# Ledger of designs, part 107: peptides against a protein of PDB entry 2N1D

Target 1, 169 residues: chain A of PDB entry 2N1D
Amino acid sequence: EVKVKIPEELKPWLVDDWDLITRQKQLFYLPAKKNVDSILEDYANYKKSRGNTDNKEYAVNEVVAGIKEYFNVMLGTQLLYKFERPQYAEILADHPDAPMSQVYGAPHLLRLFVRIGAMLAYTPLDEKSLALLLNYLHDFLKYLAKNSATLFSASDYEVAPPEYHRKAV

## One batch from the design tools (peptide; made by RFdiffusion4, then SolubleMPNN)

Design b1_p22_3_s4 (from b1_p22_3, 7 letters changed)
Fold by OpenDDE base, seed 1:
Structure b1_p22_3_s4 (fold): chain B 169 residues (1-169), chain A 22 residues (1-22)
Amino acid sequence: as target 1 above (169 residues)
Amino acid sequence: SEEYKEFLESLKELLKKLKELL
């Protein structure tokens, strides 16, 4: 198994996110004010602005694209709590052609990294390529941690209305 | 470097496979 380490700064947020939805019966406001696409774009631009002499910007672009695709593949089936299923169904009905990376935001993106390790174990990447990919993934997670104050907030959640509770199990 | 080129090609291949799963 490939282990992706979540920064200690972000682990409490995963717990809060779970609590807000599962116990407090709140929903993340959708569409996100800052969606996954914009977060990844900001990261790529951030890396470009650093102006590293190694000039591995092409790798950053590929990693960003990969994270986006993984998110879009896994969001509906792997990253949602049961309480979020009706909301997801509404999103699909209202925006059938929109990728979920344009709808969801930082909390759901962070959930991806809890699951991505197991998925990477089945990739065709050799050991060296996998190690390099892990370095970029950890670098991205560090970026999320540094910007956590603007990316993760309980104020982005709202109490679900009573009619929603009738739809949710 | 050759290692970097191989890494990029591997990522591109992985990305292609991921897109096919959508």
Scores: peptide ipSAE 0.245, ipTM 0.825, DockQ to the pose 0.348
Fold by OpenDDE base, seed 5:
Formats: structure tokens, sequence, C-alpha cells
Structure b1_p22_3_s4 (fold): chain B 169 residues (1-169), chain A 22 residues (1-22)
């Protein structure tokens, strides 16, 4: 098992996210005001603007692309709570050709990193490449933690209407 | 470095495989 460490600053948000949806029966507003594509783009631009020799621009671009693809592959099957399934079905019906990285936002992106470790164990990466990838993933998580005040907010959620509850049984 | 080149190639291959899963 490949271990991806979630920053301590973000762990409480995972609990709040879970509570908002599963206990308070709220839904994240979709399409996200700031979607996964935008977050990843901001991160890439942030790394480029630093001008540090450690940035390795090409690697950052590949890592961002990889995170995006992992998210798009895993969102529907691995990252949603049961209460969110009807909303996801509606999104697919309204936007059948749109990647989920253009629809969902930071909370769902963070959920990816809870699950990504198991997926990385089956990648064709050798030990050295996997270690380097993990470093970039942790760097990205650190970026999310630094920007958590603007990326994670309960105000991005809303109470699901009664008609939704009937579909979510 | 050669290590960096190998890393990039590995990521590109991984990305290719991920795209095939969509």
Amino acid sequence: as target 1 above (169 residues)
Amino acid sequence: SEEYKEFLESLKELLKKLKELL
C-alpha cells in the first residue's frame, strides 16, 4: 500500500465535508464556482511563478495532468457518498461529454487523495519514480492546505430539497 | 538528469493508460 499523507490542516475538512452531506443532507453546489481544472491550473502557475530550480516545470505539468485524469476516472465510482449519487446522475445527463474535473471542486478533489494511494500501488512506476510522484502529490496537498480558506467553505453547500431526498433513498 | 527523464517518461505512460480508462 502506497501511503499518501493528508496534511493535518485538511483532515478536519474531510470530516466537515462528510458531515455536511451524509448527516446534514446538503449538496455541494454544482457546477463548482472553482472547479478542479482551475485549481490545478492555479497550482501549475504558482509553481512556474516561483522560478525555483526545483519546480521542474515539465514534471509539474505531467503531475497536474495525472491528477486530473485520476480524478475523472475515480469521481463517479470512488469519491461520491451515496447521498450524492442522484446529483451525479443529473450532472451526467446535463453534461454528458464534460469531464468531471470541470464540474466538481476542491472538496471532491481532496477526497481523491484519500483513495489515490491504493491506485498508485498498481501503477507501472518504479520505486524511484513513485517516490518522486509522491513528493509532488504531497507538495500539491501542501498547496491546498495553504489555500484552504478560499478552497473549502461550508457556504458552497446547500440543503437538498425534499424532492431530492426521495431520489436519494 | 537521466533519472528525471525516466520519471517523465513513466508519468507520460501512466497518463496514457489513465486516458484509456475514460
Scores: peptide ipSAE 0.255, ipTM 0.831, DockQ to the pose 0.361
Fold by OpenDDE base, seed 3:
Structure b1_p22_3_s4 (fold): chain B 169 residues (1-169), chain A 22 residues (1-22)
Amino acid sequence: as target 1 above (169 residues)
Amino acid sequence: SEEYKEFLESLKELLKKLKELL
């Protein structure tokens, strides 16, 4: 098993995120004010501004690209709570060609990292490469934690309207 | 799920790239 450590600062948010949606029947406002694409771009720019070598810069770009890809693949089927399914269906209907990284934001992105460790367990990556990847992933998570005040807020959620409840699972 | 499999495949590709760059 590959363990991707979620920063302690962000663990309470995961609980709040779950509670807001599952218990309080709220929905994250979509499209996100700060979408996954922009978050990843900001991170990449942040890393590049710190004087990384070419290889490290390229690695950051690939990590960002990979996270984006994984998010877009996983969001619809793996990262949503049941209550969010109708919302997702509406998004797909209205924007069928839009990548979900342009629609969803930090909370859903963070959910990816709850799952990604299990995914890494099924890769043929050697120990050294895995360690390097984990370092980059943890670095990104640290970035999220550093910017958590602006990226994670209950005010980005809203109570689902009655008509939504009628079609929600 | 199929999407899960696609994710794994994409992850493998990323890891391949990372291995080459790191």
Scores: peptide ipSAE 0.109, ipTM 0.688, DockQ to the pose 0.135
Fold by OpenDDE base, seed 4:
Structure b1_p22_3_s4 (fold): chain B 169 residues (1-169), chain A 22 residues (1-22)
Amino acid sequence: as target 1 above (169 residues)
Amino acid sequence: SEEYKEFLESLKELLKKLKELL
């Protein structure tokens, strides 16, 4: 398994996210005010503004694209808590052709990095490429940590309505 | 560098595989 380290600053948020959904029976407001696509775009632009206009820019673009695809593949099957399943079903019904990276936001994106390590173990990347990718993933996580105040907020969640509880059996 | 070029190609291949899963 590839070890992806979550910044210590973000670990408490994972707990809060879990608590909001599972124990407090709240839902993240969808569609997200700031979706995964926007977050990744901001990161890419941030990296470009840092002066690394060399070949590293190309790597950032590929990494961003990869994160987006991983998220879109894994969201429905790996990243949702049981309580969120009815919401996801509703999203699919309302937006059948929309990638989930355009619907969900930072909290669910962060959940990806809890699981992504195991998935990367099955990739055909050699040790050197995997190490480089891991460095970029950690760099992105550091970016999330630096911007955590604007990306992660309990105010983005709301108590699920009574009708939702009935179908969340 | 050649190593970086190889890395980029590896990422592109990975991305291609990921898209096939959608």
Scores: peptide ipSAE 0.248, ipTM 0.827, DockQ to the pose 0.380; fails the geometry check

Design b1_p22_4_s1 (from b1_p22_4, 10 letters changed)
Fold by OpenDDE base, seed 4:
Structure b1_p22_4_s1 (fold): chain B 169 residues (1-169), chain A 22 residues (1-22)
Amino acid sequence: as target 1 above (169 residues)
Amino acid sequence: SEMLERIRELTERIIKVVEESL
């Protein structure tokens, strides 16, 4: 089993996210004010500003591209709570060709890292390679933690209307 | 699954690039 360590600072948010959706029957406002693409772009720029070598910068860009694709591949089938399914269906109907990284935001991106480890376990990797990948993923997670105050907020959620509740039944 | 295969492909690509960056 591959374990992706979630920073302790972000673990409470995962609980809050779950509570907002599942218990309070709220939905994350879509399209996100700050989508996954934007978050990843900010991270890449942040790493660039730190004075990385050309090779390091290239690696970061590849990791960013990879995370984006991970998210786009996994969002619909792995990252949504049941209550969010009607919302997702509506998004697909309205924007069938739009990558979900342009629609969803930080909370759903964070969910990716809860699930990605299980997927990586099925990828044959030597211990060294796996550790290297995990280091980059953890570095990104640390970035999310450092910027959590601006990336995660309950105000980005809204109470689902009665019409939505009927769809969710 | 197709998703799992895609994840594997992406992962292999990332690792290759990251290893070359060392």
Scores: peptide ipSAE 0.520, ipTM 0.919, DockQ to the pose 0.715
Fold by OpenDDE base, seed 5:
Structure b1_p22_4_s1 (fold): chain B 169 residues (1-169), chain A 22 residues (1-22)
Amino acid sequence: as target 1 above (169 residues)
Amino acid sequence: SEMLERIRELTERIIKVVEESL
């Protein structure tokens, strides 16, 4: 397993996210008020404002593009709890060609980093290259932690209606 | 799987770009 270290301040949120959905039967409001695309754009702009060189900016942009694509590839099959499946199906039906990074938000993006390590383990990378990638991923996670008060909130969830419960296991 | 292969492809591209930025 490739270890992607989640900041300690974000680990409690992962538990709260799980609790809101699986125990309290709530759903994250979709489409997200601040979607993954927007979060990644803000991060890229944040890095740019820090006075990075052109080469560093280029690298950050590619990492952002990569994270976006990781998310879009993995969301539907790897990042959802069972209770969220009907909601996802509805989103797919209504927006079949829209990338999920334009629909989902910070909580689901954070889940990506819990799962991505296992996938990266199957990519033939030398230790130095992997460490370099992980440094960028960890830097992004640090950004999420710094902005956690605005990115993660229980108020972004809604109680699922009875009709939804009939569709969900 | 197709997903795993896609992730491999993406990762290789990212690493290449990041290495070039050094």
Scores: peptide ipSAE 0.522, ipTM 0.920, DockQ to the pose 0.721
Fold by OpenDDE base, seed 1:
Structure b1_p22_4_s1 (fold): chain B 169 residues (1-169), chain A 22 residues (1-22)
Amino acid sequence: as target 1 above (169 residues)
Amino acid sequence: SEMLERIRELTERIIKVVEESL
């Protein structure tokens, strides 16, 4: 299995995210104040500002586009806890044409990197190509870690109302 | 699955571009 290394700084957040949803019965506020599209755009601009060559900028843009598509493909079936299913159904009903990268935010994006490794294991990539891709994914994760104070906050969650609990049970 | 195939397609595209950037 392909292992995507999550920065140690972000691992505690994964636990907090899980706890907020599953134990405290809270929901991440949707649509996100800062959605996945915005986070990826900021990353791309950040990389550009560091003086990368045109070829490197092209590669970063492709990686950003890829991460966005990974997220949109996997969110509904792979990245949600059971308690979040009714919320997702409501989002689909209210915004059927909106990509989930425009609705969800940093916590769910981070969950992608916990799951993507298993998916990559089914792709026939040589070791060198895989290592190259992982380098870019790890670089993005480092960016998330550097900006974790602004991207991850328990204040972005709220207690689900009683009527929601009835739907989730 | 269709999802896995989509992931595969996306990954191959990314790799192609990234390799060309080297």
Scores: peptide ipSAE 0.522, ipTM 0.920, DockQ to the pose 0.720
Fold by OpenDDE base, seed 3:
Structure b1_p22_4_s1 (fold): chain B 169 residues (1-169), chain A 22 residues (1-22)
Amino acid sequence: as target 1 above (169 residues)
Amino acid sequence: SEMLERIRELTERIIKVVEESL
């Protein structure tokens, strides 16, 4: 299986994220204050500011676009805990045509990288191509780790109201 | 899986561009 390594700095957050949702019955506040689109845009700009050839910049942009699409494709079916399903349903009902990358934020984006490896394992990629892709994915993850203080916070979660619990049952 | 195929398609596109950037 394709292994996408999560930076050690972010692994504790994944645990906290899981705990907040599953055990503490909290929900990430939606729409996100800083959505996935914004995060990816910041990353792209960050890479640009560090100096790249036109081809490299183009590659980064494509990777960003790809990550965005990965997220939008996988969010609803692969990245949500059971407790989050009613929230997602409400989002879909209220914003049926909105890309989830415009709604969700860093925690869910990070979850993508926990799951994407399994999907990539089914793609007939040669080792060279896979390594190349993984390099970019890891680079992005490194960016997330570098900015983790601003991207990941328990304050972005809130206790689900009693009404939600009724829906979740 | 439709989702899997979509992921594959996206991945192939990304790889193509990234390889061209080398």
Scores: peptide ipSAE 0.525, ipTM 0.921, DockQ to the pose 0.691

Design b1_p22_4_s2 (from b1_p22_4, 9 letters changed)
Fold by OpenDDE base, seed 2:
Structure b1_p22_4_s2 (fold): chain B 169 residues (1-169), chain A 22 residues (1-22)
Amino acid sequence: as target 1 above (169 residues)
Amino acid sequence: SEILEKIKELTLKIIEVLEKSL
């Protein structure tokens, strides 16, 4: 399995995220106030402002596009807890053509990096290529950690109504 | 699976671009 290192300061959030949904029966407010698209855009702009070369800027943009596509491919089937499935079904029914990167936010984006490593293991990459990709992914994760105070908050969750509990087993 | 294949294709594309950026 490919190991994607999650910054230590974000690991407690993964536990809180799981607890809010699975134990406290809360749901992340959708559509997100700050969606995955905007987070990735902010990251790209952040990297640009730091004076990167044209080639490195191009690389960052491609990584951003890749992360977005990873997320959109994996969200529905790989990143949701069972309790969140009815909410996702409602989103799909109301917005069938909208990419989930425009609906979901930082917590679900972080979950991607917990799961992506196992899937990357099925891609035949040499050690150098894998290290190159991981360096960019880890750089993005470092950005999330740096901005964690504004990206991750329990106030973005709300208690699910009683009728939701009946369809979420 | 279909998802694994999609991830594979995306990853290979990203790697190709990243290698060109070196």
Scores: peptide ipSAE 0.616, ipTM 0.939, DockQ to the pose 0.700
Fold by OpenDDE base, seed 1:
Structure b1_p22_4_s2 (fold): chain B 169 residues (1-169), chain A 22 residues (1-22)
Amino acid sequence: as target 1 above (169 residues)
Amino acid sequence: SEILEKIKELTLKIIEVLEKSL
């Protein structure tokens, strides 16, 4: 399996995210105040401000576009806990044409990187190409770690209403 | 799976662009 290294400072958040939803029966507030699109845009701008070459900026923009597409493809079927499925169904009904990267936020984006490695293992890539991609993905994860205080918060979750519990059981 | 195939296609596209940026 392709190993996507999650920064150590973000691993506790993955546990908290899981606990908030599965144990405390909370839901991430949707639509996110800061959605995946905005996070990726901030990252791209951050990289630009670091004085990268034109080629490096071009590469970062492509990685951003790729991460967005990964997320939109995988969110509904790969990244949700069972308790979140009714919420997702409601989002689809209310916003059928909206990409999920405009609805969901940092916690679900981080979940992508927990799952993407297993899928990348089935892509016919040579070792050099895989290493190149992983370097960019890891760079993005480092950015998430650096900004974790503003991107990840339990206050972005709320207790699911009683009616939701009846749907989710 | 369909999802897996989509990921493959996306990845190959990304790699193509990244290689050109080297």
Scores: peptide ipSAE 0.613, ipTM 0.939, DockQ to the pose 0.720
Fold by OpenDDE base, seed 3:
Structure b1_p22_4_s2 (fold): chain B 169 residues (1-169), chain A 22 residues (1-22)
Amino acid sequence: as target 1 above (169 residues)
Amino acid sequence: SEILEKIKELTLKIIEVLEKSL
């Protein structure tokens, strides 16, 4: 498995996220007020403001695009807790053509980085290439950590209504 | 795995760009 290191600041959030969903039976409010697309855009702009060269800016843009696609590919099958599946099904029914990066937000995006490492292990990458990719992924994670106060909040969750509980069984 | 293959494709694309950016 490829180890994608989650910043220590964000690890407690992963636990809280899990607890909110699985134990407290809450759901992240969808569509997200700040969706994955927006987060990635902000990151790209942040990197641009740091004075990157054209090549580095291009690289960041490609990483952003890649993360977006990773998320869109993995969200439905890899990133959801069981309790969230009915919500996802409803989202698909209501918004069949919408990329999930436009629906979900920071918590689910963070979950991507918990899961992506295992999948990257199956890509035949040499050590240098892998390190290069990981550097960019870790840089993005650092950005998430830096902005965690605005990106991660329990107030973005709500208690699932009784109707949902019936669907979840 | 379909999803795994998609991840591979995406990853390889990213790597190609990143290497060019060095």
Scores: peptide ipSAE 0.610, ipTM 0.938, DockQ to the pose 0.669
Fold by OpenDDE base, seed 4:
Structure b1_p22_4_s2 (fold): chain B 169 residues (1-169), chain A 22 residues (1-22)
Amino acid sequence: as target 1 above (169 residues)
Amino acid sequence: SEILEKIKELTLKIIEVLEKSL
């Protein structure tokens, strides 16, 4: 498989995210206060402010667009824990045409990078092309790690009501 | 699967653009 390295700083968060939902039966507050679109936009602006060349800026924009599309394609079927399924169903029912990148936030975006590697392995890429893509993905992950204090918080989760438990369990 | 095919499509598109930016 293709290995997408998650920064060590973010690995504990993945555990916390899993624990909040699976063990503590909490849900990430939706719609996210800071959605995936916003996070990606901030990253793009951050890269721009670092004095990138025009070509590098163009590349970053395409990576941002790509990550967004990856997320929107994979969220519903690949990135949710079982307990989150009813919440997702409600979102789809209420907002069937809304891209999930406008609904979900940093924790679910981070989950994308846990799953994307296995799927990338099926894409016919040469080693150089794969390395190029991975470099950009890792750069974005590094950005998430640097901003983890503001992007990841248990306070963004809330205890699911009893009626939700009846749907999920 | 449909998702895998979509990921392939997206990835190839991204790679094409990234390579042009080098």
Scores: peptide ipSAE 0.607, ipTM 0.937, DockQ to the pose 0.691

Design b1_p22_4_s3 (from b1_p22_4, 12 letters changed)
Fold by OpenDDE base, seed 1:
Structure b1_p22_4_s3 (fold): chain B 169 residues (1-169), chain A 22 residues (1-22)
Amino acid sequence: as target 1 above (169 residues)
Amino acid sequence: SEILEKIEKLTKKIIEVLKKSL
């Protein structure tokens, strides 16, 4: 299996995210105040400000576009806990043409990197290509870790209303 | 699966661009 290394700083958040949803029966507030699109844009701008060459900027933009597409493809079927499915259905009904990267935020984006490795394992890639991709993915994860205090907060979750519980169980 | 195929296609596209940036 292709291993995407999650920074140690972010692993506790994955546990908290899981606990908030599955044990405390909370939901991440949607649409996100800071959605996946904006996070990726901030990352791209951050890389640009670091004085990268034109070639590296071109590569970063492509990685950003790729991560966005990965997220939009995988969110609905691969990244949600069972308790979140009614919320997702409501989002689809209300915003059928909106990409999920414009609706969801940092916690769900982080979940992508927990799952993407297994998916990449089924893609035939030479070792050099895989290493190249992983280097960029890890660089993005380092950025998330660096900005974790502003990207991840339990205050972005709220207790699901009683009506929601009836839908979810 | 359909998802795997989409991921594969996207990945190959990304890799192609990244290689050109080297």
Scores: peptide ipSAE 0.604, ipTM 0.938, DockQ to the pose 0.779
Fold by OpenDDE base, seed 5:
Structure b1_p22_4_s3 (fold): chain B 169 residues (1-169), chain A 22 residues (1-22)
Amino acid sequence: as target 1 above (169 residues)
Amino acid sequence: SEILEKIEKLTKKIIEVLKKSL
């Protein structure tokens, strides 16, 4: 397995996220007030404001596009807890053509980085290429950690109604 | 799987661009 290092600041949030969904039977409010597309755009703009070269900006834009595609490919089958499945089904029914990066937010985006390493292990890459990719992914994760106070909050979750429990069981 | 295939394709594309940006 390819090791994607999650910043220590964000590991407790993964536990809280799991607890809110699995134990407290809450759901992340959808569509997200700040969706994955917006988060990635903010990151790209942040990198640009740091005075990087054109080549660096070009690379960041590609990484942003890549993370977005990773997320959209993996969300439905790899990133959801069982309790979230009915909510996802409703989203698909109501927004069949919308990419999930426009619907979901920071918590689910963070879950991507917990799962992506295992899949990258099946992609034939030389060590230098893998290190290069991981450096960019880790840079983005550092950005999430720096902005964790605004991106991750239990107030973005809601108690699921009784009718939801019936369809979730 | 289809997902793994997509991930591989995307990853190779990203790497190609990143190398050009060095």
Scores: peptide ipSAE 0.622, ipTM 0.942, DockQ to the pose 0.753
Fold by OpenDDE base, seed 3:
Structure b1_p22_4_s3 (fold): chain B 169 residues (1-169), chain A 22 residues (1-22)
Amino acid sequence: as target 1 above (169 residues)
Amino acid sequence: SEILEKIEKLTKKIIEVLKKSL
């Protein structure tokens, strides 16, 4: 498996995210107040403000686009806990053509990086190419960690309504 | 796997661009 290292600052959040949903039976409020698209845009702008070369800016934009596509491909089948499946189904029914990067937010985006490594293991990549990609992914994760106080909050979750529990059996 | 195929395609595209940016 390809190892994508999650910053230590974010690991406790993954536990909290899991607890909120699985144990406390809460759901992340959708559509997200700050969706994945916005987070990625902020990151790109952040990198631009750091005085990167044109080549680096171009690379960052490509990584942003890639992460977005990774997320949109993987969200429904790879990133959801069982309890979240009815919510996802409702989202699809109401917004069948909406990219999930416009619906979901930071917690689910972070889950992508927990899962993407296993997927990348099936992609034939030389070590140098893999390292190059991982460097950019880790840089983005570092950005998430730096902004974790604003991106990750239990207040973005709410107790699922009674009717939802009936669907989640 | 359709998902794996998509991931592979995306990854190769990203890497191609990243290499050009070096």
Scores: peptide ipSAE 0.624, ipTM 0.942, DockQ to the pose 0.715
Fold by OpenDDE base, seed 4:
Structure b1_p22_4_s3 (fold): chain B 169 residues (1-169), chain A 22 residues (1-22)
Amino acid sequence: as target 1 above (169 residues)
Amino acid sequence: SEILEKIEKLTKKIIEVLKKSL
């Protein structure tokens, strides 16, 4: 197994996110006020502002693009709780060609890093290559932790209406 | 699976670029 270490600062949020959806039967407001694309763009700009070399900036851009693609591939089948599936179906029906990185936000992006390790375990990589990738992923997670106060909030969730409960178990 | 194949392809592409950026 490939372990992607989640910063300790973000682990409580994962619990809160799970609780809001699964126990309190709330839904993350969609489309996100700050979507995954925007978060990744902010990260890239943040890295740029810190005086990275051209090569490092290029690497960051590729990591951003990669994270976006990971997210778009995995969101529908790997990152949603059961209660969220009707919401996703509605989004997909209304916007079939829209990448989910333009719809969903920080909580679901964070869930990606909980799941991606298991997927990477099936990718044949040498230890050095894997470590290199993980270093960049961990750097991004560190950024999320640093900005957690603005990226993660229970106020971004809302109680699902009764008619939604009829579609979701 | 289709997802695993996509993840593998993406990962290999990312790694290739990251190595060039070292």
Scores: peptide ipSAE 0.622, ipTM 0.941, DockQ to the pose 0.711

